Peptides against a protein of PDB entry 4GXB. Designs and how they scored, part 174

Target 1, 277 residues: chain A of PDB entry 4GXB
Amino acid sequence: VPTEEVSLEVLLSNGQKVLVNVLTSDQTEDVLEAVAAKLDLPDDLIGYFSLFLVREKEDGAFSFVRKLQEFELPYVSVTSLRSQEYKIVLRKSYWDSAYDDDVMENRVGLNLLYAQTVSDIERGWILVTKEQHRQLKSLQEKVSKKEFLRLAQTLRHYGYLRFDACVADFPEKDCPVVVSAGNSELSLQLRLPGQQLREGSFRVTRMRCWRVTSSVPLPSGSTSSPGRGRGEVRLELAFEYLMSKDRLQWVTITSPQAIMMSICLQSMVDELMVKKS

## One batch from the design tools (peptide; made by RFdiffusion4, then SolubleMPNN)

Design b2_p25_7_s2 (from b2_p25_7, 14 letters changed)
Fold by OpenDDE base, seed 4:
Structure b2_p25_7_s2 (fold): chain B 277 residues (1-277), chain A 25 residues (1-25)
Amino acid sequence: as target 1 above (277 residues)
Amino acid sequence: SLELYDVAVYYTPEDLFQEAVDSLL
C-alpha cells in the first residue's frame, strides 16, 4: 500500500467520531497517539487505552472483533474489510477499576471513562437496578462525572466487555449464552424459557489453557443444515477449566468473537502478572 | 464433520494456575 496521508475515523464508545490525519503506513501506536493528541489526552495516559476493530450493528451497538496489534496498520486493517460496518473504537484496555483513579485525574481521561460507562450502561453491559438507574440519571443531570463513575464502579459487570449472544457446551450442549469478560473471568449467562437467569463464572486463573480454533464445515451430503452457510468459518474458544482440585473439564464457546475472547483472556492474565510482580 | 483450518493455544502461567489449585479443597 502506498504511503499517503488520509483522514481516519476513530469512534469513542458512545459513537462520538474523532477524525485524525495519519499516514496509511502509521502503526497502531502512531494512530493511538494521533487520537490522543486530537482529544488532548496526556501522553502518560495513552497506555490505558487501546484501539479495537469492531462491527457496528444496526442498532449502533459495537460487536468487538479484536484488539489492533502493535504491528498493524489501522487504516489498512479497517479498509481491507471493504465494509462500512467495521469501525475503529477507542476504549480503556485495563481491567482493574483501581486504574480509573489515574485516568480520572485528568479532565479528558475522566470524560472518556464517563462516556464509555454511560454507553456500557445504556447497552446493558453494566447491570443496574431501578434505583441505581435513577441515581445514575440524577448524577448525569447534575453532570457529576466523578460521582457517576464512583457509583458505576460498584455495579455488576462494571468494566466487563459484553459479547454477542452465542453458543456454549456448558452447562449443556448447544446452550445459548451471553459471555462477558472482566474481573479476571468469563461470565456465561444463560436464561432458558421459564427459568431464572443462571450465571457461570470461570476465573482465568483456573484455566490451565485455552485455544482458538478456526474451522470450515465439510460439505456434508444432502443435509443442508439451515445453520451456517456453506463455507462459513466457524470460530471456537475452548478452555480447560479446573472444575475441582482433581478435575479438568473443557468448555467450548462457539462464537465469531472467539478471537476477541481469547485476547481478553490474555489481557487479563497479563494484568494479573503485572500486579504479581 | 469440521475441517480444521487454524489452531492457537495459550497457557495460563504455571504460578497463577498452581495458586488456584492450592486454593481449592
Scores: peptide ipSAE 0.537, ipTM 0.910, DockQ to the pose 0.734
Fold by OpenDDE base, seed 3:
Structure b2_p25_7_s2 (fold): chain B 277 residues (1-277), chain A 25 residues (1-25)
Amino acid sequence: as target 1 above (277 residues)
Amino acid sequence: SLELYDVAVYYTPEDLFQEAVDSLL
């Protein structure tokens, strides 16, 4: 791709558009810096955020595809898909809510966290009771962003990334689940008709390893996934989990977001390693 | 059946994993 100046749109979690002028050859960090400058986000806070490639669904929700890599060219990455559904989104990229304290000290950082949190609640990524929802709405009406975030930090799945409904072999084969990543774990939620919500928690530290596989159903074969046609690429995330002492078990998630899930796992591990050092 | 054409494998750092193992002892 020839190097030229272009206008690139980056979205915030709330759908706010940030237009930046960049070069087609600008790497992810260059674009991130441009976005930060446009928002007046201090340089020392840039590292708390990342750019993500997402697919915007019909309802306006974002399906996270992957985090843009360091040496990637964001303009090329998004435009090469030749679909208006794909967007670049700015989001916080750390997991430990303790880092919110650093970000919240800055007005712009506070606004970004607030917008993200509001969006996550509205999208149902953060789970709230009716009473909690009332309290949050009250704080939102008062535009008390700090208090809003403090309350939100106590909520279930705060800071989690929620994925689209998919299929896992847990607790049984071909089980429909909703996966969320956060707090150094994958949460697999299941609600079957007539049953209460069930959740499986898989801590990343108890994963010996994980793998992402790309496969294509054989033309002569039947697929267990009704939603996928023959020849359609199937992505899976599988992890080997320490269920108990001396007992490892593979858990497999079939999802178009398997790559993003893997990126989350690696990111969680990296953060844990930083905290451990 | 499926035809596999790409695989990426990742490992949890041994120290983190071992700590988890030890916590179950």
Scores: peptide ipSAE 0.540, ipTM 0.910, DockQ to the pose 0.745
Fold by OpenDDE base, seed 5:
Structure b2_p25_7_s2 (fold): chain B 277 residues (1-277), chain A 25 residues (1-25)
Amino acid sequence: as target 1 above (277 residues)
Amino acid sequence: SLELYDVAVYYTPEDLFQEAVDSLL
């Protein structure tokens, strides 16, 4: 790709557009720095955020595809897909809410966390009761961003990344589930016919290993399931989980976001290792 | 049947996993 100056659009979690002038040859960190400069985010806070490739759905929600890697060229990565549904999004890239304290000390950092949190609540990524929702709305109306975040930090699935509905083989084969990653775990929520909502929590520390597999269905006489045509790539995330003492069990999630799930697992492990050192 | 064309495997650090094992004993 020839090196030239271009205008690149980067979205915040709430859909706010940040336009930056960059080179097509600028790497992920260069683009991130440009975005930070545009927002007046201090250099020492840049490391708390990352750029993500997402697919924008019709309702404006983001389906996270993957984190952009350091060696990537964001302009090339997004434009090579030749679809306007793909966007670059800025989001916080740590899991422990304790790091919010560092970010919140700065006005711009505070605003970014606030906007992300509001969006996560609106999209149902953070789970709230009716009373909690009322309290949050009151704080939002008062524009009390710090208090809003402090309350939000106590909420279920604060800081989690929610994935699109998919399928798992747990607790039984072909279970429809909603997966969320956060707080060093994968949360699998499912509702079987006639049953209450169930949630399985899988702590990353109890995963011996995990794998991502890419496969293509062989020609079969079976009717293609909706959204899975013949020859479409099937992605799976499988992890070997310590269910109990001396009992390991494989759990497999079939999802187009399997790569992103794996990235989340690795990121959570990395953060735990940093905290332990 | 499915045809696999790519597989990546990742491991949890042994110390973290062992701590989890020990917590269940």
Scores: peptide ipSAE 0.538, ipTM 0.910, DockQ to the pose 0.749
Fold by OpenDDE base, seed 1:
Structure b2_p25_7_s2 (fold): chain B 277 residues (1-277), chain A 25 residues (1-25)
Amino acid sequence: as target 1 above (277 residues)
Amino acid sequence: SLELYDVAVYYTPEDLFQEAVDSLL
C-alpha cells in the first residue's frame, strides 16, 4: 500500500468515535499515540491502553477479534478485511485494578476508564445486583466518576472481557458456555438442561499449557456445524488444567474468538510475571 | 470430520505453575 495520509476512525468502548489523521504506513504504536494526542492523554499513560480489532454486531456490541500487534499497520489491518463491521477499539490493556489508580489520577484517563466501565455494565460484562445498579446509577447522576469506579471495582467480573456464546467440552460435551477473561482466569458460565446457572473458574496459573487450533471441515463429512458454511475455519482453544493435585485434564473451547482468548491468557501471564519481578 | 492445519502452543511459566501445584497441598 502506498504511503498516504488518511483519516482513521478509532472507537472507544462506548462507541465514541475518535478520528485521527495518520499515514497508511503508521504502525500500531504510531496510531495509538495519535489517538492519545487527540484525546489529550499524557504519554506516560499510553502504555495502559491498546488497540483491538473488533467486529461490530448488529446490536452495536463488539466481538473482540484480537489485539493489534506492534508490527501491524492498523489502517491496512482493518481495511483489508473489506467489511465495515470491523472496527478498531481503544481499551485498557491491563488486568489488575490496582493500575486504575495510576490512570485515574489524570482527567482523561479517568474519563476513559469511566466510559469503559459504564459500557461494560450496560453490556452485561460486569455483573450487578439490583441494589448495586441503583447505587451505580445514583453515582452516575451525580457525575462522581471516581466513586463510580471505586464501587465498580468491587463488582463481579470488573475488568473482564466477555466473549460471545460458544461451546465447551466441560463439564459435558457440547456445553453452551459464555466465557469471560479477567483476574488471571477464564470464567465459564453455563446452564445445563434442568440445572441452575453455573460458573466454572479456571485460573491461568493452574494451566500447564494451552493451544489454539484451526481446522477446516472435510467436504465429505456431514458434520456441518449448524450455522457454519462449508469450508469455514473452526477455531478451538484447549488448555491442560490442574483439576487437583496430580490430575491434569484437557478442556476445549470451540469459538471463533479462540485467538483472542489465547491473547488474554498470555497477557494475564505476562502481567503476573511483571508483578513477580 | 475436520482437517487440522495449524496449531500454536503456549506454556505457563514453570514457577507460576509450580506455585499453583504447591498451593493444592
Scores: peptide ipSAE 0.538, ipTM 0.911, DockQ to the pose 0.758

Design b2_p25_7_s3 (from b2_p25_7, 10 letters changed)
Fold by OpenDDE base, seed 4:
Structure b2_p25_7_s3 (fold): chain B 277 residues (1-277), chain A 25 residues (1-25)
Amino acid sequence: as target 1 above (277 residues)
Amino acid sequence: PLELYEVATFYTPEDLFQEAVEELE
């Protein structure tokens, strides 16, 4: 792609558009810096955020596809998909809420976290009780961003990334689940017929390993299963989990977002390693 | 039957995993 100056749209979690002038040859970091500059985010806070490739759903929600890698050219990455549903989103890229303290010290950082958190709550990524929702609304009305975040930090699935509904083989085969990644775990929420909502928490540290599998159905002559068209790529995330002492079990999630899930796992591991070091 | 195109495997660092094992003891 020839190097030229282009206008690139980067969205915040709440859908706010940030337009930056960049080169088509600018790498992820260059674009991130441009976005930071546009927002007046200090350089020392840039590292707390990343650019993500997402697919915008009909309702405006974002389905995260993957984190843009350092070597990527965001303009090329998004435009090459030839679909306007794909967007680049700026989001915080750390998991430990303790890092919020650093980001919140800056007005712009605070605003970014606030906007993201509000959006996550509105989208149901962060789980709230009725009473908590009332409290959050009150704080939002007062525009008490710091207090809002402090309360939000105590909420279930704060800082989690929620994925689209998918299927897992746990606790039973072909269970519909909603997967969320955060706080060094994968949360699998499921509701079986006639049962209450159940959550399985899988800490990344108890995952011995995980794998992403990309496969295609072989044209078997007979049963065109109507749902999965012939030739559709199937992505799976499988992890070997320490269920108890001396008991490892494989759990497999079938999801188009398996890659993103894996990226989250790696990111969580990386953060834990940084903390340990 | 599925034809596998690609598999990527990742491992939790041994030290982190070992700590988790110890927590279950």
Scores: peptide ipSAE 0.517, ipTM 0.906, DockQ to the pose 0.741
Fold by OpenDDE base, seed 5:
Structure b2_p25_7_s3 (fold): chain B 277 residues (1-277), chain A 25 residues (1-25)
Amino acid sequence: as target 1 above (277 residues)
Amino acid sequence: PLELYEVATFYTPEDLFQEAVEELE
């Protein structure tokens, strides 16, 4: 792609559009800096955010595809997909809520966290009781952003990334599940027929390893997988989990977001290592 | 039967994993 000046649209978590003028040859950090400048986010807070490639669903929700890497050219990465449903989104890129304190000290940082948190609650990524919802709405009406965030930080799945409904082989084969990543874990929620909602927590530190697999079903005369076209790429995330002291078990998640899940796992591990050093 | 195109494997750092093992002892 020849180097030229272009207008690039970057979305916030709430769908707010930020238009920046960049070069097609600008790397991820260059674009991120341009977005920060447009928002008046100070340089020392840029590192708390990342650019993500997402697919915008019909209802306006975002399905996260992957984090844009440092060497990538965001304009090329998004336009090469040749689909208007793909967008670039700015989101915080740390897991430990303690880092919110640094970001909240700045007005722009506070606004970004607030907008993201409101969106996450509205989309059901953060789980709230009726009473908590009432309290949050009251704070939102008062535009008490700091107090809103302090309350939100105590909520279940605060800071988690919620994935689209998918399938896992745990606790049984072909179980429909909703996966969320956060707080150094994968949370798997499922409801089997006639059963109560169940949640499994898989701490990343108890994962010995994980892998992403890309495969294509071989055409067979008798096999049509329901809901998937013949020859469609199948992505899986599998992790070897320490179920007990002396028992490792593989858990496999089948999802088109398997790559993003793996990125989240690595990111959580990296953050833990930074905190340990 | 599946045709495999790509596999990427990642490992949890041994020190983190060992700590988790010890927590279960």
Scores: peptide ipSAE 0.514, ipTM 0.905, DockQ to the pose 0.732
Fold by OpenDDE base, seed 2:
Structure b2_p25_7_s3 (fold): chain B 277 residues (1-277), chain A 25 residues (1-25)
Amino acid sequence: as target 1 above (277 residues)
Amino acid sequence: PLELYEVATFYTPEDLFQEAVEELE
């Protein structure tokens, strides 16, 4: 792609559009810096955010595809998909809510976290009781962003990324699940027929390893996956989990977002390593 | 039947994993 100046749209979690003028040859960090500058986010806070490739659903929700890598050219990455559904989103890229303290010290950072959190709540990524919802709404009406965030930080799945409904082989084969990544874990929520909602928590530290598998159905093979046409790529995330002392078990999630899930796992591991050092 | 197209494997750092093992002990 020839180097040209282009206008690139980057969305916040709430769908707010940030237009930046960049070069087609600008890498992820360059674009991120441009976005930060546009938002007046200080340089020392840029590292707390990342650019993500997402697919915008019909309802306006974002399905996270992957984090844009350092070597990528965001303009090319998004435009090459030749679909208006794909967007670039700015989102915080750390997991430990303790880092919120650093970000919240700045007005722009605070606003970004607030907008993201509001969006996450609205989208149901953060689980909220009725009473909590009332409290949050009250704080939102008062535009008390700091207090809002402090309350939100206590909520279930605060800081999690919620994935689209998918399928896992745990606890049973072909079990419909909703996966969320956060707090150094994958949370698998499922509702089996006639049963209450269940949640399985898989801590990344208890994952010996994980793998992403891409596969294509064989021409003669019948795919057991409902709704998948012949020739569709199947992505799976499998992790080997320490279920108990000396007992490892593979858990496999079948999801188009397997790559993103893996990225989350790696990111969580990386953060833990940073904290440990 | 599926044909494998690509596989990528990642490992949890041994120290983190070992700590998790010890916690179960």
Scores: peptide ipSAE 0.514, ipTM 0.904, DockQ to the pose 0.752
Fold by OpenDDE base, seed 1:
Structure b2_p25_7_s3 (fold): chain B 277 residues (1-277), chain A 25 residues (1-25)
Amino acid sequence: as target 1 above (277 residues)
Amino acid sequence: PLELYEVATFYTPEDLFQEAVEELE
């Protein structure tokens, strides 16, 4: 692609559009800096955010595809897909809520976290009780962003990334689940027929390893993957989990977002390692 | 039957994993 100036749209988590003029040759960090400049976000806070490739669903919700890598050209990455449903989204890229303190000290950072949190609550990524919802609404009406965030930080799945409904082989084969990543874990929520909602928590530190598998069904009279046609790519995330002191068990999640899940796992591990050093 | 196209495997750092094992003891 020839080097030229182009207009690139980057969305916030709430769908707010940020238009930046960049070069087609600008890498991810260059684009991120351009977005930061447009928002008047200080340079020292840029590292708390990342650019993500997402697919916008019909209802306007985002299905996260992957984090854009440093070597990528965001303009090329998104436009090469030849589909308007793909977008670039700015989101915070850390897991420990303690880092919110650094970001919240700046007006722009505060606004970004606030907008993201409001969106996550509205989308059901953060779980709230009726009473908590009332309290949050009151704070939102008062436009008390700091207090809103402080309350939100105490909520279930604050800081988690929620994935689209998918399938796992745990606790039994072909279980429909909703996976969320955060707090150094994968949370699997499921409801089996005739049963109450259950949640399985899988801490990343208890995963010996994980793998992403890309596969295609072989030509046959039967389709092994429900909902996918013949020849369609199937992605799976499998992890070997320490169920007990002396027992490892593989758990497999079948999801188009398997890559993103893996990225989250690696990111959580990386953050833990930084804290440990 | 499936045909594998690509596989990538990642490992949790041994020190983190070992700490988790010890917490279960």
Scores: peptide ipSAE 0.514, ipTM 0.904, DockQ to the pose 0.741

Design b2_p25_7_s4 (from b2_p25_7, 11 letters changed)
Fold by OpenDDE base, seed 2:
Structure b2_p25_7_s4 (fold): chain B 277 residues (1-277), chain A 25 residues (1-25)
Amino acid sequence: as target 1 above (277 residues)
Amino acid sequence: PLTLHVVGEFYTPEELFQEAVEELE
């Protein structure tokens, strides 16, 4: 792609559009800095956010595809997909809510966290009780952003990234699950017929390893994957989990977002390592 | 039939994993 100045649209979690003028050759950090400048986000807070490639669903929700890497050219990355459903989203990229304190000290940072949190609640990424919802609504009406966030920080799955419904082989084969990543874990929520909602928590520290695999149909073969057409790639995230002392078990999640899940795991591990340093 | 490819493989740092193991002891 020839180097030229372009207007790039970057979305916030709530769908707010931020237009930045960048070069097609600008790398992820360059674009991120441009977005920060547009938002008047201080330089020292840029590191708390990342750019993500997402697919906008029909309902306006975002299906996270992957985090844009430092070497990528965001304009090219999104444009090359040749689909308007793909967007670039700015979102906080840390897991420990303690870092919210740093971000909240700045007006712009506060607003970003607030908007993201509101959106996450509205989209059901953060789980709330009726009473909590009432309290949140009250705070939102008062535009008490700090108080709103403080309450939100106590909520189930605060700071989690929720994935699209997918399939896992845990606790049983072909189990429909909703995976969320946060708090150094993968949460697998499932509802089997006639059963109440169940949640499996898989701490990343108890994952000995994980891998992403892709299944590609053979040139002359038929797809054995139910519901998948010819030429469709099946992505899976498999992790070897310490179920108990001296007992490792592989858990496999089949999801188009397997890469993003892996990125989350990597990010969680990285953050834990930083905290240990 | 499908061909399986490993896109990436990652390991939890031993220091983190070992701590988790010890927590189960």
Scores: peptide ipSAE 0.542, ipTM 0.911, DockQ to the pose 0.791
Fold by OpenDDE base, seed 5:
Structure b2_p25_7_s4 (fold): chain B 277 residues (1-277), chain A 25 residues (1-25)
Amino acid sequence: as target 1 above (277 residues)
Amino acid sequence: PLTLHVVGEFYTPEELFQEAVEELE
C-alpha cells in the first residue's frame, strides 16, 4: 500500500468518534499516539489504552474481534475487510482496577474511563442492582465522575469484557453461555430452561494451558446453528482447567470471538506476571 | 471436522499454576 495521508476514524466505547490524520503506513502505536494527541491524553497514560478491531452490531453494540498488534497498520487492517461494520475502538487495556488511580489523576484519562464505564453499564457488561443503578444515575446527573467510578469499581464484572452469546461443552454439551473476561478469569453464565442463572468462574491461574482451533464441521442435519452453515469456519477456545486437586478437565468454548478470548487470557496472565516482578 | 488447525497454544506460567495447585491442597 502506498504511503499517503488519510483520515482515520477511531471510536470510543460510547461510540464517540475521534478523527485523526495519519499515514497509511503508520503502525498501531503511531495511530494510538495520534488519537491520544487529539484527545489531549498525556504520553505517560497512552500505555493504559489499546486499539481494538470490533464489529458493530445492528444495535450499535461492539463485538470485539481482536486487539490490534504493534506491527499492524490500523488503516490497512480495517479497510482491507471491505465492510463498514468493522471499526477501530479505543479502550483501556489493563485489568486491575488499581491502575484506574493512575489514569483518573488526569482529566482526559478520567473522562475516558467514565465514558467507557457508562457504556459498559448501559450495555449490561457491568452488572448492577436497581438500587445501584439509581445511585449511579444520581452521580451522572451531578456529573461526579470520580465518585461514579469509585462506585462502579465495586460492581460485579467491573472491568470485564463481555462477549456475544456462544456455546460451551460445560457443564453439558452444547450449552448456550455468555462469556465475560476480567479479574483474571473467564466467567461463563448460562440459563437453562426452567433453571436459575448459573455461573462458572474459571481463574486463569488454574488453566494449565489453552488453545484456539479453527475447523470446518462435517455436514450434519441436526447441528445447524444459525449463522454457521456447511463449510463455515468454526473457532473454538479450549482450556485445560484444574477443577480440583489432581483433576484436570478440558473445557471448550465455540465462538467466533475465540481469538479475542485467548488474547484476553494472555493479557491477564501478562499483567499477573508484571505484578510478580 | 473436515479440517482442524491449531491457531495458537499457550501455557500458564508454572509459578502461577503451581500457586493455584497449592491453594487447592
Scores: peptide ipSAE 0.540, ipTM 0.910, DockQ to the pose 0.717
Fold by OpenDDE base, seed 4:
Structure b2_p25_7_s4 (fold): chain B 277 residues (1-277), chain A 25 residues (1-25)
Amino acid sequence: as target 1 above (277 residues)
Amino acid sequence: PLTLHVVGEFYTPEELFQEAVEELE
């Protein structure tokens, strides 16, 4: 790709557009720095954020595809898909809410976290009770961003990334689930017929290993999935989980976002390792 | 029938996993 100066659109979690002038040859970090500069985010806070490739849904929600890699060219990555539904999104890239303290000390950082949190609540990524929702709205009306975040930090699935509805083989085969990644775990929410809503929590530290697989129907074969056409790629995330002492069990999630789920797991592990260092 | 391709395989660091095992003991 020829090196040219281009205007690149980067979205915040709430859909706010940040336009930056970059080179087509600029790598992820270069683009991230440009975005930070545009937002007046200080250099020492850049590392708390990452650029993600997402697919914008009809309702405006983001389906995260993957994190942009360090040596990737964001402009090329997004434009090569030849679809306007794909966007680049800036989002915080750490899991431990303790790091919020560092980011919140800066006005721009605070605003970014606030906007992200508001969006996550509105989209149902963060779960709130009626009373909590009332309290949050009150704080929003007062524009008390710090207090809002402090309350939000106590909420269920704060800091989680919610994925599109998908299918898992746990606890039963072909079980519809909603997966969320955060707090060093994958949370699987499911409702089986005649049962209450259940949540399975799978801590990454109890995952001995995980893998992402891609399955393609054979040319002469038929797909086993009624909702999938011939030749449609099926992505799966499988992890071997320590269910109890001396009991490992494989859990498989079938999702187009399997790669992103794996990236989340890797990221959570990396963060845990940093804490141990 | 499907053709399976492994995109990636990852292991939890032993120091993390071992701690998890110990927590269950």
Scores: peptide ipSAE 0.540, ipTM 0.911, DockQ to the pose 0.786
Fold by OpenDDE base, seed 1:
Structure b2_p25_7_s4 (fold): chain B 277 residues (1-277), chain A 25 residues (1-25)
Amino acid sequence: as target 1 above (277 residues)
Amino acid sequence: PLTLHVVGEFYTPEELFQEAVEELE
């Protein structure tokens, strides 16, 4: 692709559009800096955010595909897919809510966190009770962004990334689950026939290892996977989990977002290591 | 039958994993 000046659209979590003029040859960090400049976000806060490739669903919700890598050219990465469903989204890229304190000290940072949190609540990524919802609405009406965030930080799954409904082999085969990543864990919400809603927590520190696999049906093979057409690639995330002392068990999640889940795990581990140093 | 490929494999750092093991003891 020849080096040219282009207009690139980057979305915030709430769908707000940020248009930046960049070069087709600009890498992820260059684009991120351009977005920050457009928003008037200070340079020292840029590192708290990342650019993500997402697929916009019909209802406007975002299905996260992956984090854009440093070597990538965001313009090329998104346009090469030749589908308007794919978007670039700016979102905070840390997990520990303690880092919110640094970001909230700046007006622009505060606004970004606020917009993201409101969106996450509206989309059901953050779980709220009826009373909590009332309190949040009251704070939103008062435009008390700091107080809103402080309350939100106490809510279930604050800071989590919620994935599309998928399938796991735990606790039993072909179990429909909703996976969320956050607080150094994968949370699996599931409802088995005739049973109440259950949530399983898998801490990343108890995962000895994990891997992403790709499978393709053979021409002679008959693969009938619900939600996948014939010949479509099936992605899986498998992790070896310490269920108890001296007992490891493999858990496998079948999801088109397996790569993104793995990226989340890597990111959570990296953050833990930074905090430990 | 399926063709299976490993896209990526990752390990939790030993120091983190051992702490988790000890927590279960």
Scores: peptide ipSAE 0.541, ipTM 0.911, DockQ to the pose 0.785

